# Peptides against a protein of PDB entry 4N78, part 129

Target 1, 186 residues: chain A of PDB entry 4N78
Amino acid sequence: HFQVICRLLGYQGIAVVMEELLKVVKSLLQGTILQYVKTLMEVMPKICRLPRHEYGSPGILEFFHHQLKDIVEYAELKTVCFQNLREVGNAILFCLLIEQSLSLEEVCDLLHAAPFQNILPRVHVKEGERLDAKMKRLESKYAPLHLVPLIERLGTPQQIAIAREGDLLTKERLCCGLSMFEVILT
Target 2, 155 residues: chain B of PDB entry 4N78
Amino acid sequence: MAELQMLLEEEIPGGRRALFDSYTNLERVADYCENNYIQSADKQRALEETKAYTTQSLASVAYLINTLANNVLQMLDIQASQLRRMESSINHISQTVDIHKEKVARREIGILTTNKNTSRTHKIIAPANLERPVRYIRKPIDYTILDDIGHGVKW

## One batch from the design tools (peptide; made by RFdiffusion4, then SolubleMPNN)

Design b2_p17_2_s3 (from b2_p17_2 with S7P T8L R13M Q14K)
Fold by OpenDDE base, seed 2:
Structure b2_p17_2_s3 (fold): chain B 186 residues (1-186), chain C 155 residues (1-155), chain A 17 residues (1-17)
Amino acid sequence: as target 1 above (186 residues)
Amino acid sequence: as target 2 above (155 residues)
Amino acid sequence: SPPPFLPLFEEGMKERE
């Protein structure tokens, strides 16, 4: 599903969606969640001493329940905060999945374009074959597929310009060195 | 453009009219030949004349049809060429626009990106000195000593 | 290897900073 979404939206659509998600996340974090955290900090016992071991497990549990009673009660009253956290989590997850899907798509595109862009696959050298000879063979095999040089030779000036721009756009992909998810986490 | 216009406005219509006129003339020739044959004392001569006129008329019509057909074909070729040029122009514009849109989109999404921190795989230099795992001998704590203290006072 | 230079995206990155 995410792959389909990425294909349909493209870079522009993904950008728009992510921007909106970031706005939502920011709003949630700066609003309800922040308020909740502030309130929790206010009601948190200032001095939480470790109970003496002498109280046994039940006594220790009761002690902690008592100390956290206000927090638990507040949390129960403000269930909306958990929902907001869930929404934030979902948004983050969504962004992650989109990025992953986009990266996969880009990698596939790069792989498919490689023969046309003078990018040779990593050659597994079988035992006894000279790497150089194999590389030369591959170069010779794929040389006719190099699109830009082909168009430069046969195409009109306008076609050449378009081909060069297209080649650039094909080569430059986010997966090559950029991350959106890291921006979201910052 | 001038050639196409000439074909459309003058040559082809003119050829069509000429062909129509030729048809009318053929009817006249046919009538003439028929009458000539009936009235002529020399039937053989009349027949030969009819054959000559028929051949001439057919040749003339064939010529007119061929000329018209060639003009139509020429017209179609010119039009096809014009359409191809137009298509090429449209495609070029479309591609240019698409490239531009893509560049804009990339700029936009770029705002939302950062450089991947290439985690320098810190070569975890395994510290050469494997600190000898201090064998913590877990002394089994015998908790049985506490069994005697917990006698619940039966009230 | 230095991260590949992606000028089309980097233009956007610079606008953020």
Scores: peptide ipSAE 0.286, ipTM 0.772, DockQ to the pose 0.640; fails the geometry check
Fold by OpenDDE base, seed 3:
Formats: sequence, structure tokens, C-alpha cells
Structure b2_p17_2_s3 (fold): chain B 186 residues (1-186), chain C 155 residues (1-155), chain A 17 residues (1-17)
Amino acid sequence: as target 1 above (186 residues)
Amino acid sequence: as target 2 above (155 residues)
Amino acid sequence: SPPPFLPLFEEGMKERE
């Protein structure tokens, strides 16, 4: 589903969606969640130490339950606050999944474009074969597919300009070194 | 442009008029041949004359049709060439606009991006202060209160 | 290795900073 969304929206659509999600997240964090966090901080014990491991998991759990009793009993925390946190979480996950799907799409595009851009795959050399000879054969095989040089030779100046711009757009992808998710987390 | 205009305004209409006129003339020739045959004492000569006129008339019509057809074909070729040029221009503009839109999109999404940073794993340090063993009274904890928590979007 | 330079996106990145 996310792959389809990425294909349909493109860079422009993804940007718009993520921007809106960020606004929603920001609104939730600065509004309701912030107020609940402030309230929780007021009722939170000033000192909560880690109990000894000798108490076992049940004893440790009871210790923390006792320390956080007032928080657990706060009814509004269970309803409004957790719902808002769920919404934030869903938005973050959505952004993550969109970015991952976009990266996969971009990688596929790069792979498909490679033969047309003079990018040769890594060659496996069998015993007795020379790497250089094999590379030369591959270069010769794919040479006719080099789009920009072909258009530069046969095309009009306008076509050449468009081909170069298209080549640039094909090569430059987010997956090459950029992340959107890191921005969302800051 | 001038050639196309000449074809559309002069040559093709002229050819059509010529064909129409030829039709009228053919009727006149036919009438003449018929009357000539009826009135002539030498029927054989009249017949030969009719054959000659028929051949000449057919040749003339064939010539007019051929000329008109060639002019129409030429007109169509010129128009096809013009359409191809227009298509090329439209395609160029379309591609230019698409490239521009894509560049704008790249800038826009770029606002939401940063360089991928590899963060070092943080070492978890255990607290230094050991808590004294305190006897805790175990009360049953009802976890059903958490049943509504954690419903993420499953795609 | 430094991340690859992506001029088409960097203009937007600079606008954010």
C-alpha cells in the first residue's frame, strides 16, 4: 500500500502529506500532550530508584506500581492523553513507512536507469577470465544505450537540454544520502 | 505556407472547377457525337470520330483527376508536416514544464530532509545506588486498563 | 565518506535551517 502511495504522490505529494502530518503532531505535542505531561510531572515522585533485582519481576512491578499509583489512577490519562499519543505514534510510523517505501522505489528507478547512464553492474569473474576483458565487453554491449550521449549526437539543442535535465533528476534521489524521518524526530 | 495557401485557395478549387466543367463538356461532346452519327451519311467515319473524341475526353479527365489528386496529396503532406512541428513544440513545452515542476517538488521535499546521521549506540549505565530491600505487599494489578492502548496502524 | 551532494534538495534544506 505504501508503495502505491509513493508512486501516486511523487515527491510533491509526499512532501505535502508529511508537512501536514508534522503540523498535526506539533499541534498535539504542544497542546494536550504538553498539558498532561506537566500535570504528570507534578504528581510524579521526585525520587524513584531502581529496586533490587532480588525482589524479582513481580516485586519490581509492584514497587513501580506503588510509586506511580496516582498516575495510573488518573482517568484522563487513559482516555485523552493515550489517544493523542496513539495519533502521534501513528503519524510517525506513517512517515517512516512512506520514507522506506520511497527509498525502495528510488533504488528501483536507479537500477533501471543504470544501463542508460553508463553505470555497469558488478561483474563476477570466472576462473580464467580477465576482468578487463569482461568489462570492455559489457561497455561495448551497453554503449548504444547511453541516452545522453546519444541525444547529444542526434538530437536538437532543446532535446539535449531536456535530456541532461532528465538525467540529473534521475540520478539525484533522497535515498542517496538524505532522510526525512530524522527531521520528524527533531 | 505560401505553397499550402496556393494549394488550398487556388490549385485544388481550380482543379475541382475544372473537373466540373469537364463533366459539362463531356455531355456536350456526347451530344455532338450522337447527333453527328445520326446525321452523317458516312457512319463509319462518324464512329471513328466518336472514338477519337471519347479517347481524348477520357485522357483529359484522367489528367485532371491525377493533377487534383496529386495536389491534394501534397496539401496533406504539408499539413502533416505542420502538425508534426506543432506536436514537437507542444512536447517540448510540456517536458519543460514537467521538469520545472519536478525541481520545485524536489526543493519542497528538501525542506523536510536532513543528512543521514549514524548515531553511536549509547552505553546504558546501571545506577550506582543499591536500594535497601523493602517488603512490598503484593496486590493484584488489573492490566485490562491498557487494552485500549497500542492500536497502531497495521497496513 | 561524506554524504553525496544533492543540489536539488539542498536548497530546501537550507531554507529549513
Scores: peptide ipSAE 0.280, ipTM 0.774, DockQ to the pose 0.547
Fold by OpenDDE base, seed 5:
Formats: structure tokens, sequence, C-alpha cells
Structure b2_p17_2_s3 (fold): chain B 186 residues (1-186), chain C 155 residues (1-155), chain A 17 residues (1-17)
């Protein structure tokens, strides 16, 4: 599903969706959630000591549950605050999944474009084969597919310009070194 | 353009008219040959003359048809060439626009991106002294301050 | 290795900063 969404939206559509999600998240965090957090901080126990490790994980959980019992049992927290937090979580997860799907699509595009851009696959040399001979064979095999040089030789100036721009657009991908998710987390 | 116009307005219509006129002429030639054969005392000579006229007439018609056909084919080739040029121009414009849109889109999504950072592992340091558990006394908490936020509960 | 230079996206990044 996310792959289809990425294909449908493209960079522009993904950007718009991500921007809107960021606005929604920001609005939720700075609005309702912030107010709940401030209120909860005011009523939070000033002293919450660490329980003994001998109680184990269940005992420690029960201890903190007891310390925060009134907060956990607060009906408004369950109905409004937790729902808003769930929405924020879903938005973040959505962004993560979109970015992952986009990265996969970009990698596929790069792989498909590689033969046309003078990018040769890693050569596995079997015993008895010369690396140089295999590389030369691959170069010879893919040489006719180098699109930009081919168009530069046979195409019009306009076609050459378009081919170069297309080549640039094909090579430059977010997955090469950029992340949207890190921006979402800040 | 001038060649195409000449083909459409002059050569092809002219060829069609010539072909129509040739039809009427063929009918006249046929009538002449028939009458000449009937009236002639030398039937062999009349037959040879008929053959000559028939051959000439058929050759003329064949020439007219061939000329007309070639003109039509030439017209179609010119039109096809014009269409291809137009298509090429449209494709060029379309690709230019698409590239531009893609560049804009990439700038826009770039606003939402940052360089991938390597995750730094931070060690959580536990306190050396375990504090003694203090008995918790539950006090009622007033949450009425939240009543104006969302669907607050009125107690 | 430093991340590859992606000028088409970096223009947007600069606008954000």
Amino acid sequence: as target 1 above (186 residues)
Amino acid sequence: as target 2 above (155 residues)
Amino acid sequence: SPPPFLPLFEEGMKERE
C-alpha cells in the first residue's frame, strides 16, 4: 500500500502529505498534549524513588503504577490525551513507512538506471576467471546502453539537455544520504 | 507548406478531373472503334487500329492513376512529417515542464530532509545507592483544570 | 564517506535553515 502511495504521489505529493502531517503533529503536541502534560506535571509526585531491584520487573511496574494510579485512572487522559498521542504515533509511523517505501522505490530506480548510466554491478569472479576480462566483457556489453553519451552523439541539443537533466534527476535520490524522518523527530 | 497546399488545392483535384475526363474520352474512343470496325471493308486493319487506340488509352489512364496516386502518397507523407514534427515539439515542451516540476518538487521535499546522522548510543548510568522505598500516601488530585480542554470530565 | 552532494534537495534544506 505504501509503495502504491509513493508511486501515486511522487516527491511533490509526499512532500505535501508530510508537511501536513507535521503541522498536525505540531498542533497536537503544542495544543492538547502540552496542556495535559503541564497539568500532569503539576500533580506529579515530587518524590518518586526507585524501587528495589529485588522486586523484579513486575514489582517495579506495580510500584510505579501505584505511584501514578490517579494519573493512569484519569478518564480524560484515557479518552483525549491517549487518543491524541495515538494520532501522533500513527502520523510518525506513517511518515516512517512512507520514507521506507520511497527509499525502496528509489533504490529500484537506481538499480534499473545503472546499466544506462555506466554503473556496472559488482563482479563476482569465479575460480579461473580473470577479473579484468570479466570487467571488459561487462563494459562492452553495457557500452551501447550508456544513454547520455549516446544522445550526445546522436541527439539534438534539446534532447541532450533533457537527457543530462534526466540523468541528474535519476542519480540524485533521497536515499543516497538524506532523511525526512530525522526532521520529523526534531 | 507551399508544396502541401499545391497538392491539396491543385494537383490532386486536377488529377481527379483529368481522370474523369479520360473516362469520357475512353467512351468516345470505344464508340469510334466499334463504328469503324463495322463500316470498314478491311476488318484486319480496323482491328489493328482499335488495338492501337485501346493500348494508348489504357496507357494514358494508367499514367493518370499513377500520377494521382503518387501525389496522394506525397501529400500523406508531408502531413505525416508535419505531425511528427509537432509531436516532437510537444514532447520536448512536456519533458521540459516535467523536469521543471520535478526540480520544484525536489526543492520542496528537500525542506523536509536532513543529512542522515549516525545514531549515538548513550549509556544510562544507574545510581549507585538504591533509595529505600517510601510508603506512598494517596491524595486526591483535582483535574478540573482540564475541563476546558477537549471533552473534559465534569466531576 | 561523506554523503553525496544532492544539490536539488539541498536547496530546500538551506531554505529551512
Scores: peptide ipSAE 0.289, ipTM 0.780, DockQ to the pose 0.466
Fold by OpenDDE base, seed 4:
Structure b2_p17_2_s3 (fold): chain B 186 residues (1-186), chain C 155 residues (1-155), chain A 17 residues (1-17)
Amino acid sequence: as target 1 above (186 residues)
Amino acid sequence: as target 2 above (155 residues)
Amino acid sequence: SPPPFLPLFEEGMKERE
């Protein structure tokens, strides 16, 4: 589903959606959630130490449950705050999944475009083969597929310009070094 | 452009009119031939004359049809060529616009991006002091409080 | 390797900063 969404929205649509999600998240964090956090901090136990391991996992869990009982049982927390936190969580997850899906799509595009852009695959040299000879053979094999040089040779100036721009757009992808998710986390 | 205009406004309409006029003229010729044959004492001569007129008439009609057809074909070829040129221009503009839109989109999404940072591993620090043994009374944990939390998101 | 230069996106990044 996310792949389809990425394909349909493109960079423009994804940007718009992400911006809106960021606004929503910001609004939730700075508004209702912040207020609840402040309130929770007031009722938070001043001292909550790690109990001894001799209590075992059940005992430790009970200890923390007891210490946080008033917080966990806070009615407003369950109704309003948790819902807002769910919304934030969903937004974050959505952004993550969109970015992952987009990255996959971009990688696929790059892989498919590589033969046409003078990008040769990494080759392993077998025993007895010369690396130089193999590379030369590969270059010769893929040379006819290089689109931009081909158009530069045979195309009109306008076609050449478009081809170059298209090549640039094909090569530059977010997955090459950029992250949106890190921005969301800040 | 001038050639197309001449074809559309003058040559093709003119050819159609000529063909129509030819039809009218052929009817007159046919009437003449019929009357001539009936009135002529020399039927053989009249027949030969009719044959000559028939041949001439067929030739003239064939010529007019051929000329008109060629003009129509020429008109269509010119129009097709014009359409192809227009299509090429539109395609060029469309591609240019698409490239521009894509650049704008990339700028916009770029606003939402940052360089990928390597995650720093945080070192877990153990507490320095052992906690004194404190007697703790275990209470049963009620997990029903979690029933309304975390319904899960299906993607 | 240094991150690849992505000028089309970096313009937007600079605008944010």
Scores: peptide ipSAE 0.284, ipTM 0.773, DockQ to the pose 0.538

Design b2_p17_2_s4 (from b2_p17_2, 5 letters changed)
Fold by OpenDDE base, seed 3:
Structure b2_p17_2_s4 (fold): chain B 186 residues (1-186), chain C 155 residues (1-155), chain A 17 residues (1-17)
Amino acid sequence: as target 1 above (186 residues)
Amino acid sequence: as target 2 above (155 residues)
Amino acid sequence: SPPPFLPVFEEGMKERK
């Protein structure tokens, strides 16, 4: 599902979605969640001592329940605050998944473009074969597919410029060294 | 452009007019041949003259049709060439726009990105020996490192 | 290896406030 989303949105669409999600997350964190946290801190008992073990598990539970009574009775915590936290979590998860899917798509694109960009696949050298000989054979095999050199020979100056730019854009991908998720976490 | 204009405005219309005029002339020739045959005491000579005129008329029409056809074909070829040039121009513009849009998109998403902290593992050992044309074995960017990222999402 | 220089993306990164 995320792969389809990535394909449909492209870089720009993904950027827009992520920006909006970040805004939402920021709004939730700085607004409602922050207020709830502040309120909770105010009502939280400053000193919650461990009760004596002699009270047993039920007594200890009751003790903590009593100490946290105001928090437990705060109905809005269970409803609004937890929902907002869930939304934040979902947004973060969504961003992570979309980035992963985008990376997969980019890798696929790179793999498909490789034969046209003089990028040779890793050759499994069988025992007894010279790596150099295999590489030369592969180079010769794929040489006609090198798009930019081909266009440089046969194309107009404008076509050459476009081909070079296209080649560059094809090679430059986020998955090669950039992360969006790290920005989201900060 | 001048040749196309000449074809469109002068040669082809002229050829069409010539064919029309030829039709009128042929009708006159036919009438002449008919009258000549009727009035001539030497029917055999009149017949031979008619045959000659018929042959000439057919030849002239054939010539006119052929000339017109060739002019039309030439016109079409020129137009086709112009269309191809226009198509090429449009494609160039389209591609330029697409590249620009892609660059804009990448800038936008770039705002949301940071560099991956890649552990400085392998010191790029500058190969000492200057002399061998360092076949820039463009180390194929080993994108296999990215293969591990994709395995988790069975979607 | 240093991450490949991605000029177009990096321009965006610089704009990040």
Scores: peptide ipSAE 0.051, ipTM 0.704, DockQ to the pose 0.692
Fold by OpenDDE base, seed 4:
Structure b2_p17_2_s4 (fold): chain B 186 residues (1-186), chain C 155 residues (1-155), chain A 17 residues (1-17)
Amino acid sequence: as target 1 above (186 residues)
Amino acid sequence: as target 2 above (155 residues)
Amino acid sequence: SPPPFLPVFEEGMKERK
């Protein structure tokens, strides 16, 4: 589903969706959630010491559960605050999944374009074959597929310009070094 | 352009008119041949003359049709070439626009991106000092402070 | 009266001479 969404929206559509999601998240965080957090901080026990390690993990969990039980059971917190937190969580997950799907699509595009862009696959040399000879053979095999040089040789100046621009756009992808998710977490 | 205009406005209409005129002339020739054959004392000569006129008429019509057909074909070729040129131009513009749109889109999404920081896995250092158990005094949480928060946020 | 001469044939014949 996310792959289809990425294909349908493209970079522009994804950008718009991400921007809107960021606005929503920001609004939720700065609004209701912030107010609840402030209130909770005021009512939280000032002294919450770590229980002794002797109680083990279950005992420690029970201790914290008991201390936070009244807070967790607060009706308004459950209805409003947790709902908003769920919305934020869903938005974050959505962004993550979109980015992952987009990255996969970009990788696929790069892989498909590689033979046409003078990108040779990493070749495992079998025993007895010279690396240099194999590389030369591969270069010779894929040389006719190099699109930009081919167009530069046979095409009009306008076609060459378009081919170069297209090649550049094909090579430059977000997955090569950029992350949207890190921006969302900030 | 001048050649196409000449074909459309002069050569093809002229050829069509010539063909029509040829039709009317052929009817006259046919009538003449028929009358000549009936009136002639030498039927063999009249027949030979009719054959000659028939051959000439067929040749004339064939020539006119061929000329007209060639002109029409030439016209179509020129028009096809013009259409191909127009298509090429439109395609070029379309591609340029698409590239531009893609660049704009990439700039927009780029604003939402940052460089992947290889976060060094910071080793979580566990604090070495076991803090002494401080006696926990359970204070009841007053939730009345939260009563004012729920009513105000119209989203 | 001699049959009307097809003028188009005369022009065509002149171009082939």
Scores: peptide ipSAE 0.025, ipTM 0.685, DockQ to the pose 0.004; fails the geometry check
Fold by OpenDDE base, seed 1:
Structure b2_p17_2_s4 (fold): chain B 186 residues (1-186), chain C 155 residues (1-155), chain A 17 residues (1-17)
Amino acid sequence: as target 1 above (186 residues)
Amino acid sequence: as target 2 above (155 residues)
Amino acid sequence: SPPPFLPVFEEGMKERK
């Protein structure tokens, strides 16, 4: 599903969606969630000392439960806070999945473009075969597919320019060195 | 453009008119040949003249048709070439626009990206302190001290 | 009577020569 979304939206659509999601997340974090956090901080006991070990595990648990009773009650009563947190979580997950899907699509595009861009596949050299001979054979095999040189020989100046730009755009992908998710985490 | 215009406005219409005129002339020639044959005392000569005119007329018509056909073909070729050029131009513009849109889109999404922090392979700082293998002298836990406390099963 | 002048045919014949 995410792959289809990435294909449908393209870079621009993804950018728009991501921007909107970031706005939503920011709004939730700076608004409602922040208010809840502030309120919770106000209700937090100022002094939470470790109970004496003599109370044992059950006694210690009861002690902390008592000290945190107001917080627990507040959290249980304020389901809206959890809903907002869920929304934030979903937005983050969505962004992550979109980026992953986009990266996969870009990798596929790069792989498909490779034969046309003078990018030779990594050859597994079997034992006894000369790497150089295989590389030469591959070069010879793919040489006719080199699009930009082909267009440079046969095309008009305008076509050559377009081909070069297209080649550049094909090579330059986000997956090569950029991350959107890191921006979201920041 | 000038050649196409000449073909469309002058050559092809002219050829069509010429062909039409040739039809009228052929009818006149036919009438002449018929009358000449009837009136001529030398029918053999008249027949030969008729054959000559017929051959000439057919050759001329064939020439006119061929010329007209060639002009039409030339016109079509020029038009086809023009269409191809237009298509090429449109494609070029379309591609240019698409590339531009793509660049804009990439800039927009680029704003939302940061360089992947290549996790510097943390140089596995070899812990400088080779923890000297603390020779854990396993002091043999002399369990014999516990022998005195337990109910010694006297085997 | 002289044969009718066929200018179109004669022109066509002349161009082919």
Scores: peptide ipSAE 0.025, ipTM 0.684, DockQ to the pose 0.004; fails the geometry check
Fold by OpenDDE base, seed 2:
Structure b2_p17_2_s4 (fold): chain B 186 residues (1-186), chain C 155 residues (1-155), chain A 17 residues (1-17)
Amino acid sequence: as target 1 above (186 residues)
Amino acid sequence: as target 2 above (155 residues)
Amino acid sequence: SPPPFLPVFEEGMKERK
């Protein structure tokens, strides 16, 4: 599903969606969640002394449960805060999945374009074959597919310019060195 | 452009008219030949004249048709060439626009991106001296000693 | 009466010479 979404939206669409998601996340974090955190900090018992180990695990649990009972029972925390956190989480996950899907698509595009851009596949050398000979053979095999040189030879100046720009755009992909998710985490 | 216009407006219509006129003239020639044959005392001569006119007429019509056909073909070739040029221009514009749109889109999404921190896989140089984990001998604390203290005073 | 003048035919013949 995410792959289809990425294909449909393209770079522009993805950008728009992510921008909106970031706005939503920011709004949630700066608004409701922040308020709840502040409120929680205010109501948190200032003197939460570590209960004496003598109470055992059950006693300690009960102690903490009692101290936090008011916080846990705060109905607004359960309903609104958790929902908002869930929304934030979903948004983050969505962004992650979009980025992953986009990266996969870009990688596929790069792989498909590689023969036309003088990018040779990593050659698995079988035992006994000279790497150099195999590489030369591959170079010779794919040389006719080099699009930019071909157009430079046969095309009009305008076509050459377009081909060069297209080649550049094909090579430059987000997956090569850019991450959107890191921005979101920041 | 001037050549195409001449073909469309003058040469082809003119050729068509000429062909039509030739048809009319051929009919007249045929009538003449028929009458001449009937009226002529020398039928053999009349027949030879008819043959000559027939040959001439056929050649003329063939010429007119050929000329017209060539003009039409030339017209079509010129038009085809013009269409190809237009197509090329449209394609060029389309590609230029697409590239531009793509650049804009990339700029937009680029704002939302940061450089991947190539985690320099710091070669965790395993410190050569693996400090021997000090075997903490967990002495089992025998808690059985506390069994005697818990006798609840039966009050 | 001379055969009807066929100017188109005569023109065509002249171009072939």
Scores: peptide ipSAE 0.027, ipTM 0.679, DockQ to the pose 0.004; fails the geometry check

